# Peptides against a protein of PDB entry 3OGK: the designs that were tried, part 34

Target 1, 307 residues: chain A of PDB entry 3OGK
Amino acid sequence: ATPDRLSRRFPNLRSLKLKGKPRAAMFNLIPENWGGYVTPWVTEISNNLRQLKSVHFRRMIVSDLDLDRLAKARADDLETLKLDKCSGFTTDGLLSIVTHCRKIKTLLMEESSFSEKDGKWLHELAQHNTSLEVLNFYMTEFAKISPKDLETIARNCRSLVSVKVGDFEILELVGFFKAAANLEEFCGGSLNEDIGMPEKYMNLVFPRKLCRLGLSYMGPNEMPILFPFAAQIRKLDLLYALLETEDHCTLIQKCPNLEVLETRNVIGDRGLEVLAQYCKQLKRLRIERGADEQGMEDEEGLVSQRG

## One batch from the design tools (peptide; made by RFdiffusion4, then SolubleMPNN)

Design b1_p11_2_s4 (from b1_p11_2, 4 letters changed)
Fold by OpenDDE base, seed 4:
Structure b1_p11_2_s4 (fold): chain B 307 residues (1-307), chain A 11 residues (1-11)
Amino acid sequence: as target 1 above (307 residues)
Amino acid sequence: ELGRRRIVVER
């Protein structure tokens, strides 16, 4: 579809989802210049889609100028922006979005590639937004943002229910977790093993409503921090956990109400058997191949045709 | 999908 055809057909469109590059782009099979620019769509949104409140770009090229135009055109009417696996923008574009769209409820940049200039976008969001429900920059590389701004967001946004972040040290998020009283979902962070302080995370207090979780780099030593609330876990993301097959079995047994599991082949046939035995409410299982698993001949750590 | 098995357990 062309942008102009869309606006003519659906002048009162409230939600738009655009998909650019196919999945083959992840394998470098598609030239960088193949297209998928949002520019013509942003122009059409700005001119003709005045009721649009939700925008989802997936695998598209998005410039700072595109974001600035979108921000100014939709302003406080924009409730949702998802830059899903997008590229071509910087944090200046994000700053424009949060500056002009002060009532945004969902902001997603998951798996997007961008140039980071500063942390001003998150600071601006923290200072002025009280509407945020979902913040997701999972699998991104922000190094200049402050965990204090995340805490401020949690304090100011009472409807904040889902937060996915990059590699923040989890201990820097203690204030965030304390403030995020209604948080139901958290993914990301960084658990860093310290041989000299094996229990450094044991006093970590999670929000009481937390039921969807994915802690990055969680190993078997950190896994027990979940045990006090494991029975309320409904979704578990173990893609970036450092758990072996037996660790999976241990954790799964503690999660009888698990509905969604995402993990790697390391779960093995044994882990799948345990999952079937203990997780009777399971609705979705996602198993990915880990990069490191190509070389591990350990039969127990692979999902076979039997599993 | 190369490397991703998505099993949807439909009840």
Scores: peptide ipSAE 0.023, ipTM 0.637, DockQ to the pose 0.130; fails the geometry check
Fold by OpenDDE base, seed 5:
Structure b1_p11_2_s4 (fold): chain B 307 residues (1-307), chain A 11 residues (1-11)
Amino acid sequence: as target 1 above (307 residues)
Amino acid sequence: ELGRRRIVVER
């Protein structure tokens, strides 16, 4: 479909999702310059799609100029922007979005690659937004953003229900968790094991409504922090957890209301048996092959036809 | 392939 054909056919379009590069690009099977530029679409949105509230770009090339044009064209009418596995922009583009779209409810840049200039975009969002419901920069690399701005967002955005972040030290997010009273979903952060301080995270207080969770680098020593509310957990993302098969079994047994599990092959047939036994409400299971598992012939960490 | 977060478990 071409942008012009879309606008002519659907002039009152409220939601647009565009997919650029195919999944094969993730395997370096497609040249980086294969296309998928959002520019012609942003031009069409700006000129002809005046009712558009939601934009989702997936695996597309997005420039700062594209973001600036989109921001100015839609302004406070833009409720959702998802830059899903996109590239080509900097934090200046994000700054333009949050500066002009002050009523944005969903901002996603999960798995996007960008050049980080500063943390101003998150600061601006913190200073002016009160509408945010979903913030997702999971699997991104931000080094210049402040946990304090995330806390401010949580304090000011009463409808904030889902936050996925990069590699923030979890202890820097204590203020955020305290402020995020309605938070239901959290993914990301960084749990850093300290042999000299094994109880480093034991006093971490999570939002009372938290039921969808994925803590990065969570090992067996940190896992007990979930036990007080494990029965409340409905979704677990263990893709980036440092749990072995037995750790999976331990955690799963404590999550009888689990509906969605995402994990690695390390769960094994044993973990799947435990899952079947204890998690009767399970709706979705995703098992990925871990990079670390390619060499470990340990029979216990493999999902076979038995599972 | 697990997404771009290189879990570099430095042993």
Scores: peptide ipSAE 0.017, ipTM 0.556, DockQ to the pose 0.178
Fold by OpenDDE base, seed 3:
Structure b1_p11_2_s4 (fold): chain B 307 residues (1-307), chain A 11 residues (1-11)
Amino acid sequence: as target 1 above (307 residues)
Amino acid sequence: ELGRRRIVVER
């Protein structure tokens, strides 16, 4: 479909999802800059799609100019922007979005590649937005943003229900968790093991409604922090946890209401058996290949046809 | 895919 054909057919379109590169791009068969530019679509949105409130770009090339044009064209009418695995922009583009789209409810940059200029975009969002429901920059590399701005967002955005972040030290997010009273989903952060302080994270207080969780680098020593509310967990993202097969079994046994599990092959057939035994409400299971699995001696840490 | 984390489990 072309942008002009879309607008002619659906002049009152409210939600648009565009997919650029096919999944086959993961095999490096397609140049990073091959097609999938949002520019012609942003032009069409600006001119002819005046009811559009939700935009989802997946695996597309997005420039700062594209973001600026989109921001100015849709302004406070833009409720959702998802830059899903996109590239080509900088934090200046994000700044334009949050500056002009002050009522944005969903902002996603998950797995996007960008140039980080500064942390102003998150600060601007913190200072002016009260509408945010979903913030997701999971699996991104931000080094210049402040966890204090995230805390401010949580304080000001009472409808904030899902937050996914990069590698913030979890202890820096204590204030955020305290402020995020309605938070149901959290993914990311960084748990950093300290041999000299084994109880470093044991006093973490999570939001009372938290039921979808994925803590990065959570090992068996940190895993007990989930036990007090494990029964209310409905979704676990263990893709970036440092859990072995037996650790998976231990945690899964404590999550009888688990509906969604995302993990690596390390769960093994044993973990899948435990999952089947204890998690009767399971609806979705995603098992990814671990990059580190080549070094695991435990044959049980592989999912076979039995699992 | 762009931005996927690589996990290395150190024993």
Scores: peptide ipSAE 0.019, ipTM 0.557, DockQ to the pose 0.165
Fold by OpenDDE base, seed 2:
Structure b1_p11_2_s4 (fold): chain B 307 residues (1-307), chain A 11 residues (1-11)
Amino acid sequence: as target 1 above (307 residues)
Amino acid sequence: ELGRRRIVVER
């Protein structure tokens, strides 16, 4: 489909999702010049799709110029922007989006690759936005953004329900969690084990409505921080947790209302048995192959056809 | 590079 054909057929389009490169692009198997540029689509959006409020680009090449054009064309009418596994932009492009689209509700850049120039985009978002419901830069590498801006966003955006972040030290997010009173979902952060201070995370206070959770680098020593509210957990993302099979069993037993579990093969057949026994409301299970599993001699850490 | 975050647990 061409952009011009789409606009002629659907001039009142409110939501657009574009898929560019296939999954093989994640492995650098697709030539750079294969296409997947959003430029012609952004031009068409700007000129002819005046009711468009939601844009989702998946595995596409997006430049700063494309983002700037989109931002200026849609301004406060843009409610959702998802840069899902995209590339080609910098934080200047993000700055343009948040500067011009001050009523944006969903901003996603999960698994996107970009050049980080500064943290101004998050600061601008914190200073001017009160509409955010979903912020997601999970599995990205921001080093120049401030956790204080996340706290400001939480304080100002009363409808904020889902936040997924990169590798912030969890203790730097204490103020964020306190401010995010309506937060239901949190993924990311970084838990750092300290042998000299094993209980450094035990005093963490999570938002009262939190029910979808994925803490990066959570090990068995940190896992008990979930126990006070484990019964209200509906979704767990354990893909980046440092839990062994037995740890999975311990946690799963405490989550009787679990509906969605995402984890690695380390759960094993034993963990799946425990899951079946204790989690009667389970709707979705995702098991990924971990990089560490090639070295696990322990048969218990593998999901077989029996599990 | 569109890379998935890979966590390697070093046992």
Scores: peptide ipSAE 0.023, ipTM 0.556, DockQ to the pose 0.161

Design b1_p11_3_s1 (from b1_p11_3 with F4I K10Y)
Fold by OpenDDE base, seed 5:
Structure b1_p11_3_s1 (fold): chain B 307 residues (1-307), chain A 11 residues (1-11)
Amino acid sequence: as target 1 above (307 residues)
Amino acid sequence: EFEIGERVIYR
């Protein structure tokens, strides 16, 4: 479809999802200049799609100018922006979005690549937004944003239910978790093993409604922090966990209400057997091969046709 | 629904 054809056919469009580069781009199988620029679409949105509230770009090239134009065109009418696996922008573009779209409810940049200039975008969001429900910059590299701004967002956005972040030290998010009283989903952070202080995470207090969880770099020593509310867990993202097969079995047995599991091949046939035995409400299972598992030296860490 | 895929994990 072309932008002009879309607007002519659906002038009152409220939600738009555009997919650019195919999945093969993730493996560098697609030339960098393949295309997938959002520019013509942003132009069309700005001019002719005045009812549009939700925009989802997936695997597209997005410039700061594109974001600025979109922000100014939709302003407080923009409720959802998802930059899903996009590239080409900087944090200046994000700043424009949060500056002009002060009633945005969903902001996603998951797996996007960008140039980070500063942390102003998150600060601006913290200072002015009270509508945010979903914030997702999972699998991104923000080094200049402040966990204090995330805490402020949690305090000010009472409808905040899902937050996925990059590599924040989990202990820096204590204030965030305390403020995020209605949070149901959290992914990301960073659990850092400290042999000298093995219990450093045991006093973490999670939001009471938390039921969808993915803690990055969670190992077997940190895993017990989930046990008090494991029966409440409905979704687990273990893709970035540092759990072996037996650790998976231990955790899964404690999650009888698990509906969605995302993990790596390390779960093995044994983990799948345990999953089948204890998780009768399971709806979706995603198993991925991690880059570190090419050697598959551990026989139990392999999912076979048996599983 | 079961899904099997490949993803690059950055540590």
Scores: peptide ipSAE 0.023, ipTM 0.630, DockQ to the pose 0.563
Fold by OpenDDE base, seed 1:
Structure b1_p11_3_s1 (fold): chain B 307 residues (1-307), chain A 11 residues (1-11)
Amino acid sequence: as target 1 above (307 residues)
Amino acid sequence: EFEIGERVIYR
């Protein structure tokens, strides 16, 4: 499909999802000769899709100019922008989005590759947005943004329910967690082991409604911080956790309401058996191979046909 | 839904 064909057929389109890589999905609208650039689509959005409030680009090339045009064209009507595994933009493009789209509810840059110029985009978002519900820059590398801006966002956006971040030191997010009273989902951060302070994170207080969680680099020493609310956990992202098979078993047994688990091969057949025994509400299980599990022949730490 | 992925995750 072409942009002009889309707008002619659906002039009142509210949500658009474009995928740069071919999938067996019905929504692959990009001709092969376009190279995955969003530019022609942004042009069409700007000119002819006046009711569009949700844009999702997946595996697309997105420039700052594209983002600027989109931002100015949709302004406060834009509620959702997802730059999912995209590339080609800088933080200037993000700044344009948050400057012009002051009522944005969902902003996602998960796994996108970009050039970071400064942290102004997050600061601008913190200063002017009160509508944000979902903020997701999971698996990205931001070094110039401030945890204080994240805290400000939490304070000002009462509907904020899901936040996924990069490698912020978790202790720098204490203020954020305190402010984010309605937060249900958190992923990312960084738990940095300190041999001299094994209980470094034991006093960490999480939002009361938190039920979807993925703490990066969480090891067995940090895992107990989840135990007070483990019974309310419905989703766990353990892909970047530093848990062994036994640790998985321990945690899983404490999460009887678990619905979604994402983890690595280290869970093993034993972990899967424990999962089946204790997590009767499980709906989705994702198992990936970690770099540290490659070439390992430990039977206990591998998923086989038994699991 | 069960998914066993082949992607190697680096940390």
Scores: peptide ipSAE 0.024, ipTM 0.644, DockQ to the pose 0.560; fails the geometry check
Fold by OpenDDE base, seed 2:
Structure b1_p11_3_s1 (fold): chain B 307 residues (1-307), chain A 11 residues (1-11)
Amino acid sequence: as target 1 above (307 residues)
Amino acid sequence: EFEIGERVIYR
């Protein structure tokens, strides 16, 4: 479809999702720098799609100019922007979005590649937004943003229910977790093992409603921090956890209400057996094959047809 | 009923 054809056919369109790269990119068959440009679509949105509230770009090239144009065109009417696995922009583009779209509810840039100039975009969001419900920059690398701004967002956005972040040290997010009283989902962060302080994370307090969780780099030593509320966990993202097969079994046994599990082949047939035994409410299982699992000698660390 | 999906990831 072309942008002009879309607007002519659906002048009252409220939600738009565009995909650039083919699905084959999921298997690393397509370079990350390959994709469709959003520019012609942004132009059409600006001119002819006056009721558009939600924009989702997936695997597309997005420039700062594109984001600036979109931001100014939709302003407070823009409720959702998802830059899903996109590239070509910098944090200046994000700044434009949050500056002009003060009522944005969902902001996603999961797995996007960008140039980070500063942390102003998150600061601006923290200073002016009270509408945010979903913030997702999972699997991104921000080094210049402040966890304090994230805390401010949590304090000011009382409808904030889902936050996925990059490699924030989890202890830097203590204030955020305390402020995010209605948070149901959290993914990302960074758990860093400290041999000299084995109980480093044991006093970490999570939001009371938290039921969808994925802590990056969580190992068996950190895993017990989940045990107090494991029974309320509905979704686990263990793709980037540092858990072995036995660790999976231990955790799964404590999550009888688990509905969604995302993990790697390391769960093994044994883990799947345990999952079947203890998680009767399971609705979705996603198993991804990691490169690190190639050549593993432990047969239990692989999912076979038996699982 | 549940769905199962498999993907290839690189780290």
Scores: peptide ipSAE 0.024, ipTM 0.631, DockQ to the pose 0.497
Fold by OpenDDE base, seed 3:
Structure b1_p11_3_s1 (fold): chain B 307 residues (1-307), chain A 11 residues (1-11)
Amino acid sequence: as target 1 above (307 residues)
Amino acid sequence: EFEIGERVIYR
């Protein structure tokens, strides 16, 4: 498909999803210069797709200029922008988006690579947006953004239901959780074990509607913080949890309403058996290979054909 | 839906 062909066929298009590099790129089967630039598409959006309110770029190259053009072209009409596994932009591009698209409801940069210049984009979003429903910069490396801006967003955006973040210290998000009364989904953060303070996280209060969760670096000592509401958990992301096979079993058996599980091979056949036994509502299971498991020969920590 | 992937996850 070409941009011009799209606009001619669908001049009233409201939602656009573009996929650049195919999954085969994960296996280094596709040259880096294969393409996937959004520039021609952004040009077409700006000129001819004046009703477009949702844009999803997946595995594409996006420049700051592209983002700036898109932002100015769609302005407050843009409700959704997903930069899914994209690259080529900086936080200046994000700043342009949030500056011009004041009514954006969904902003996603999950697994995107970018150059971070400052945290102004999140601050600008916090200061001016009241429409946000989904904020997702999961598995990104923002170091210059403030958890206080996230808290401000939670206070101002009544419809905020899903937030996925990078490595914020979870205790710095206490104010955010208190403010995010309607939050249903949270992923990310950082749990940091403190031998001298084992109760460090035991008093964390999560939003009452929270049912989709993935806490990064959660170990068995922190896992009990989920137990009070484990029965209402419907989605669990354990990809970055520090749980062993038995820890998985312990948690899973407390989540009878689990519908989606994402985890690593460490769950093992044992964990899958427990999952099958206790989670009758399971709809989706994703198992990935962790970096720490590359050299692991322990069969119990691996998923076999039996599992 | 069941999906098994071999993506390397860094922590």
Scores: peptide ipSAE 0.023, ipTM 0.638, DockQ to the pose 0.620

Design b1_p11_3_s2 (from b1_p11_3, 3 letters changed)
Fold by OpenDDE base, seed 2:
Structure b1_p11_3_s2 (fold): chain B 307 residues (1-307), chain A 11 residues (1-11)
Amino acid sequence: as target 1 above (307 residues)
Amino acid sequence: MFEFGKRVIYR
């Protein structure tokens, strides 16, 4: 479909999701210049889609100019922006979005590649937004943003229910967790094992409503931090956890209300048996191949046709 | 280069 045809057919469009590059691009099988530019779509949005509140770009090339145009065109009417696996922009583009779209509720940059100039975009968001419900920059690499701004966002945005972040040290997010009283979902962070401080994370307090969780680099030593609220966990993302088969079994047994599990082959047939036994509310199971599977001699860490 | 933010964990 062309942008102009879309606007003519649906002048009152409120939500738009565009998919650019095919999934093969994720495996570097598609040239970078294949296309998938948002520019013609942003132009059309700016000119003709005056009721558009939600924009989702998936695997598209997005420039700062595109983001600036979109931001200015939709301003406070823009409630959702998802840059899902996008590229081509910098943090200046993000700054434009949060500067002009003061009532944005959902901001996503998950798995996007970008040039990071500074952390101003998150600071600006923290200073002026009170509407945010979902913030997601999962699997991104921001080095110049402040966890304090995230805390400020949590304090100011009372409807904040889902936050997914990059590699923040989890202890730097203590203030955030304390402020995020209504948070239901958290993914990301970084748990860093300290041999000298095995109890480093044991005093970590999570938001009381937290039920969807994925902590990056969580190992068996850190896993017990979940035990106090494991029974309320409904979704668990273990894709980036450092858990072995037995660790999976231990954790799963403590999560009887688990509805969604995302993990790697390391769960093994044994873990799947335990899952079947203890998690009767399970609705979705995602098992991915781990990069580590090429070296694991442990037969128990493989999912077979029996599992 | 279109880089995807998938993490690779090396054990």
Scores: peptide ipSAE 0.018, ipTM 0.572, DockQ to the pose 0.097
Fold by OpenDDE base, seed 3:
Order: sequence, then C-alpha cells, then structure tokens
Structure b1_p11_3_s2 (fold): chain B 307 residues (1-307), chain A 11 residues (1-11)
Amino acid sequence: as target 1 above (307 residues)
Amino acid sequence: MFEFGKRVIYR
C-alpha cells in the first residue's frame, strides 16, 4: 500500500502498523537501498492522518528528521510509538519525541539500532511525562542514560505496568522497583555474579504485582530471588538467563501459573516434560537456539521430537 | 543495513 492510498481510504485512522524490510534482512540478503524508509509515511501522517494516536514501525529506516516531524505533527495526541527493530536515528530523535509528545503512554525501541548522543531523552521523559504505561528499550545499548531517571518515571507514572530495559546493573534499579508499585512486567537488567558476594542479589525486592519477568544473565545462584513470587509468574523470558536444564526444571516447577515461556534449547526434553507436568495453563512456548549452544554437543540440552 | 539487537550470552 502507498501512504496516500491509506489516508484516502482511512482518513480517521487511529492506529498504524507498518512493516518494512522482510525477515531476510537478518541474513544480510536485502540490499541497503531496498527501501523501508518511514519518510513518505511520516509526511502522509503529518498532512492527512490527524486522528492517528498509535504508530508502530517494524524493521524500517527512521531518521531524526522523521521523528521530529512526527513528534510535532501529532504532539500530545501521540499515545504510542513503537520503533521495533528500526535503524537510522539517534537519541536526538528520541528527545524530540519525548519533548513534543508529553502524553505518550507507550514508547518502544526494542532491538533498534541507533547512535547514542546522550541520555537527555530519558531525562526529559522523567521530568515531564506522567502518562507512561509501557517503556521498552529491551535489547538495546544505552550507556548514557541514568537509572535515576527510570526511578523518577516510576514515581511519576502511576499507570506504568511494563518496563523492559538494556543492561542496567540490577542493583541500580532497586529504587526503580520500589517506586514502580504497579509494575506487572520487567525484562532486562544485568545480574553480575560476584564470587566474593554470592548473596548480593538475595535481598532484591520486586514490585508486588510483577508477573511477567525476564532477567538477563540470571544464573542458578540468583534464581532463588524469584521463589517468593514464582507462583504468580505468568510469563518468563529465559532467553538470556544462564540456566542449565536442571535449573529450568527447578524454576518451572515453582511456576504453576506460567502461561508464556521463552527460552533456549538448553531446556531440553527433560525441561519440557517438567513444563508439561507443572504448567497446565501454558499458552505459548518459544524455544530458540542460543549462540552459546552452537558449539556444545551436549545431548541433554537439545529439544528432540520427543520433547 | 539493519543491526538486530540480539544479545549474545556466554556460559
């Protein structure tokens, strides 16, 4: 479809989702000049889609100018922006979005590639937004943002229910977790094993409503921090956990209300048997092949046709 | 070209 055809057919469109490059782009099979630029769409949004509240770009090229135009055109009417696996922008573009769209409820840039200039965008969001419900920059590399701004967001945004972040040291998020009283979903962070302090995470307190969780680099020593609320967990993301087959079995057995599991092949047939035995409410299972598994011939870490 | 933000983990 072309932008002009869309606006003519749906002049009162409130939600738009665009998919650019196909999945084949992951294998470098798509030339850079293939297209997938949001520019013509942003132009059309700015001119003709005056009721648009939600925008989702997936695998598209987005410039700072595109973000600036979108931000100014929709302003406080923009409730949702998802830059899903996008590229071409910098944190200046994000700054424009949060500066002009003060009522944004969902901001996502999961798996996007960008140039990081500074942490001002998150600071601006923290200082002025009180509407945020979902913040997601999972699997991104922000090195210049502050966990204190995340804490401020949690304090100011009473409807904040889902937060997914990059590699923040989890102990730096203690204040965030304390402030985020209504948080239901958290993914990301970084658990860093310390041989000299095996219990450094044991006193970590999570929000009471937390039921969807994915902690990066969680190993068997850190896993017990979930046990007090494991029965209320409905979704687990273990893709980046450092758990072996037996660890999976231990954790899964404690999560009888699990509905969604995302993990690696390391779960094995044994883990799947345990999953089937204890998680009767399971709705979705995602098994991926981890990069660390490419060299391991360990038979126990394989999901066969039996599993 | 797109760079997908898939994290690499090490055991």
Scores: peptide ipSAE 0.019, ipTM 0.565, DockQ to the pose 0.089
Fold by OpenDDE base, seed 5:
Parts: sequence; structure tokens; C-alpha cells
Structure b1_p11_3_s2 (fold): chain B 307 residues (1-307), chain A 11 residues (1-11)
Amino acid sequence: as target 1 above (307 residues)
Amino acid sequence: MFEFGKRVIYR
């Protein structure tokens, strides 16, 4: 479909999702110049789709100019922007979005690649937004943003229910967790093992409504921080956890209300048996093959046809 | 150390 054909057919379109490059692009199997530019779509949105509130770009090339045009065209009418596995923009483009779209509810940059200029975009969002419900920059590399701005967002956005972040040290997010009283979902952060301070994370206080969780680099030593509220966990993302098969079994047994599990092949047949035994409300299971499979000599960490 | 997705996981 062409942008002009879309607007003519659906002049009152409220939500648009565009998919650019095929999944093969994630594996560098497609040339960078394959296409998937959002520019013609942003032009059409700006000119002809005046009721558009939600935009989702998936695996597309997005420039700062595209973001600036979109921001100015939709302004406070833009409620959702998802840059899902996109590339080509900088934090200047994000700054334009949050400057002009002050009532945005969902902002997602998950798995996007970008050039980071500064942390101003998150600061601007913190200073002026009170509408955020979902903030997601999971699997991104922001190094210049401040955890204090994230705390400010949590304080000012009382409808904030889902936050997914990059590699913030979890201890820097203590203030954020205290402020995010209605948070139901958290993914990301960074748990860093310290042999000299094995209990450094034990006093972490999570939001009371937290039920969807994925902590990056969580090992068996950090896993006990989940035990006090494991029974309320409904979704668990263990893709980036550092748990072995038996660690999975231990955690799963404590999560009887688990509905969604995402993990790696390390769960093994043993973990799947435990999952079947204890998690009767399970609706979705995602098992990814990790690069670590080539090094896992432990036969127990493989999911076979029996599992 | 292994890579999963766009993240490098250090063991």
C-alpha cells in the first residue's frame, strides 16, 4: 500500500502500524539500503491523517527530520509512538517528540538503534509530561539519561503502569520504584554481582502492584529478591537472566500464578516439567535458543521433544 | 559471554 492510497481510503484513521524490513534484517541478511523509510508515511500523516493518535513503526528507518515533522503535525493529539526495532534517528528526534507531544501516553523505542547526543529528551519528558502510561526503551543503549528523570516521570505520571529500560543499575532506580506506585510491569535494569556485597540488592522495594517483570542479568544470588512477591507474578521475562535449569525450577515453583514465561533453552525438560506442575494458569511460553547453547555441556539444559 | 538479540550478556 502507498501512503496516499491509505489516507484516501481511511481519512479518519486513528491508529497506524507499519512494518518495514523483514525479520531477516535482524540477522544482517538484508542490505542496509533495502528501504523501509518512514519519510513518505510521515509526510502523508502530516498532511492528511489529522485524526491519527497512534503510530507504530516496526523495523523502519526513521530520521530526526521525520520525528520532528510527526511531532509538530500531531502535537498533543499523538498518544502513542512506537519505534520498534527502528534506526536512523538521534536523541534530538526524541527530544522533538517529547517537546511537542506533551500528552503522549505510550513512548516506545524497544530494540531501536540510534545516536545518543544527550539525555535532554528524558529530562524534557520528566519536566512536562503527566500522561505517560507506558515508557519502553528496553534493549537500547542510553548512557546519558538520568535515573532522576525517570523518578520524576514516575512521580508526575500517576497512570504509569509499564516501564522497560536499558541497563540502569537497579540501585539507581530505588527512587523510581518508590515513586511508581501504580507500576505493574518493569523490564530491564542491570543487576551487577558483587562478591564483596552479596546482599546489596536484598533491600530493594518494588512497587506493590508489580506483576510483570524481567530483570536483566539476574543470577541465582539476586533471584531471592523476587520471592516475597513471586506469587503475584503473572509474566516473567528471563531471556536476559543468568539462571541455570535448577534456578528456573526454584523460581517457577514460587510463581503459581504465572501466565507468561519467556526464557532460553536453559530451562530444559526439567524446568518444563516443573512449569507444568506448578503453573496451571500458563497461557504463553516462549523459549529462545541462546548463543550459550553451544557451550552448555549440560544435557539437562536442552528442551527435547519430551518437554 | 554470549550475545542474545542486541544485548551482550556477561557471565
Scores: peptide ipSAE 0.014, ipTM 0.561, DockQ to the pose 0.102
Fold by OpenDDE base, seed 1:
Structure b1_p11_3_s2 (fold): chain B 307 residues (1-307), chain A 11 residues (1-11)
Amino acid sequence: as target 1 above (307 residues)
Amino acid sequence: MFEFGKRVIYR
């Protein structure tokens, strides 16, 4: 489809999702000049799609100019922007979005590659937005943003229900968790094991409504922090957890209301048996191969045809 | 080069 054909056919379009490069691009099987630029689409949005409130770009090339044009064209009418596995922009582009789209509800940059100039975009968002419901920069590397801005966002955005972040030290997010009273989903952070302080995270307090969770680098020593509310957990993302088979079994047994599990092969057939036994509400299971699993001879840590 | 932000965990 071409941008002009889309606008002519659907002049009152409210939501647009575009997929650029196919998944094969993840394996470097596609030429760099394959395309996938959002520019012609952003031009069409700016000129002809005046009712568009939701934009989702997946695996596309997005420039700061594209983001600036989109921001100015849609302004406070833009409710959702998802830069899903996109590249080509900098934090200046993000700054333009949050400066002009002050009523944005969903902002996603998950797995996007970008150049980080500063943390101004998150600060601007914190200072001016009160509408945010979903903030997601999961699996990104922001080094110049402040956890205090995240806390401010939580305080000001009463409808904030889902936040996914990069590698923030979890202890830096204590203020955020305290402020995010309505938060239902959290993914990311960084649990950094300290052999000298095994109870480093034991006093961590999570939002009362939290039921979808994925803590990065959570090991067996940190896992007990979930036990007080494990019964209310509906979704677990363990893809980046440092749990072994038995740890999975221990945690799963405590999550009888689990609906979605994402994990690695380390769960093993044993973990799947436990999952089947204790999680009767399970709707979705995703098992990925970890890079660390290629050399493990442990039979219990592999998912076979039995599991 | 199109880079994806998928993290690799090493045990």
Scores: peptide ipSAE 0.019, ipTM 0.569, DockQ to the pose 0.086

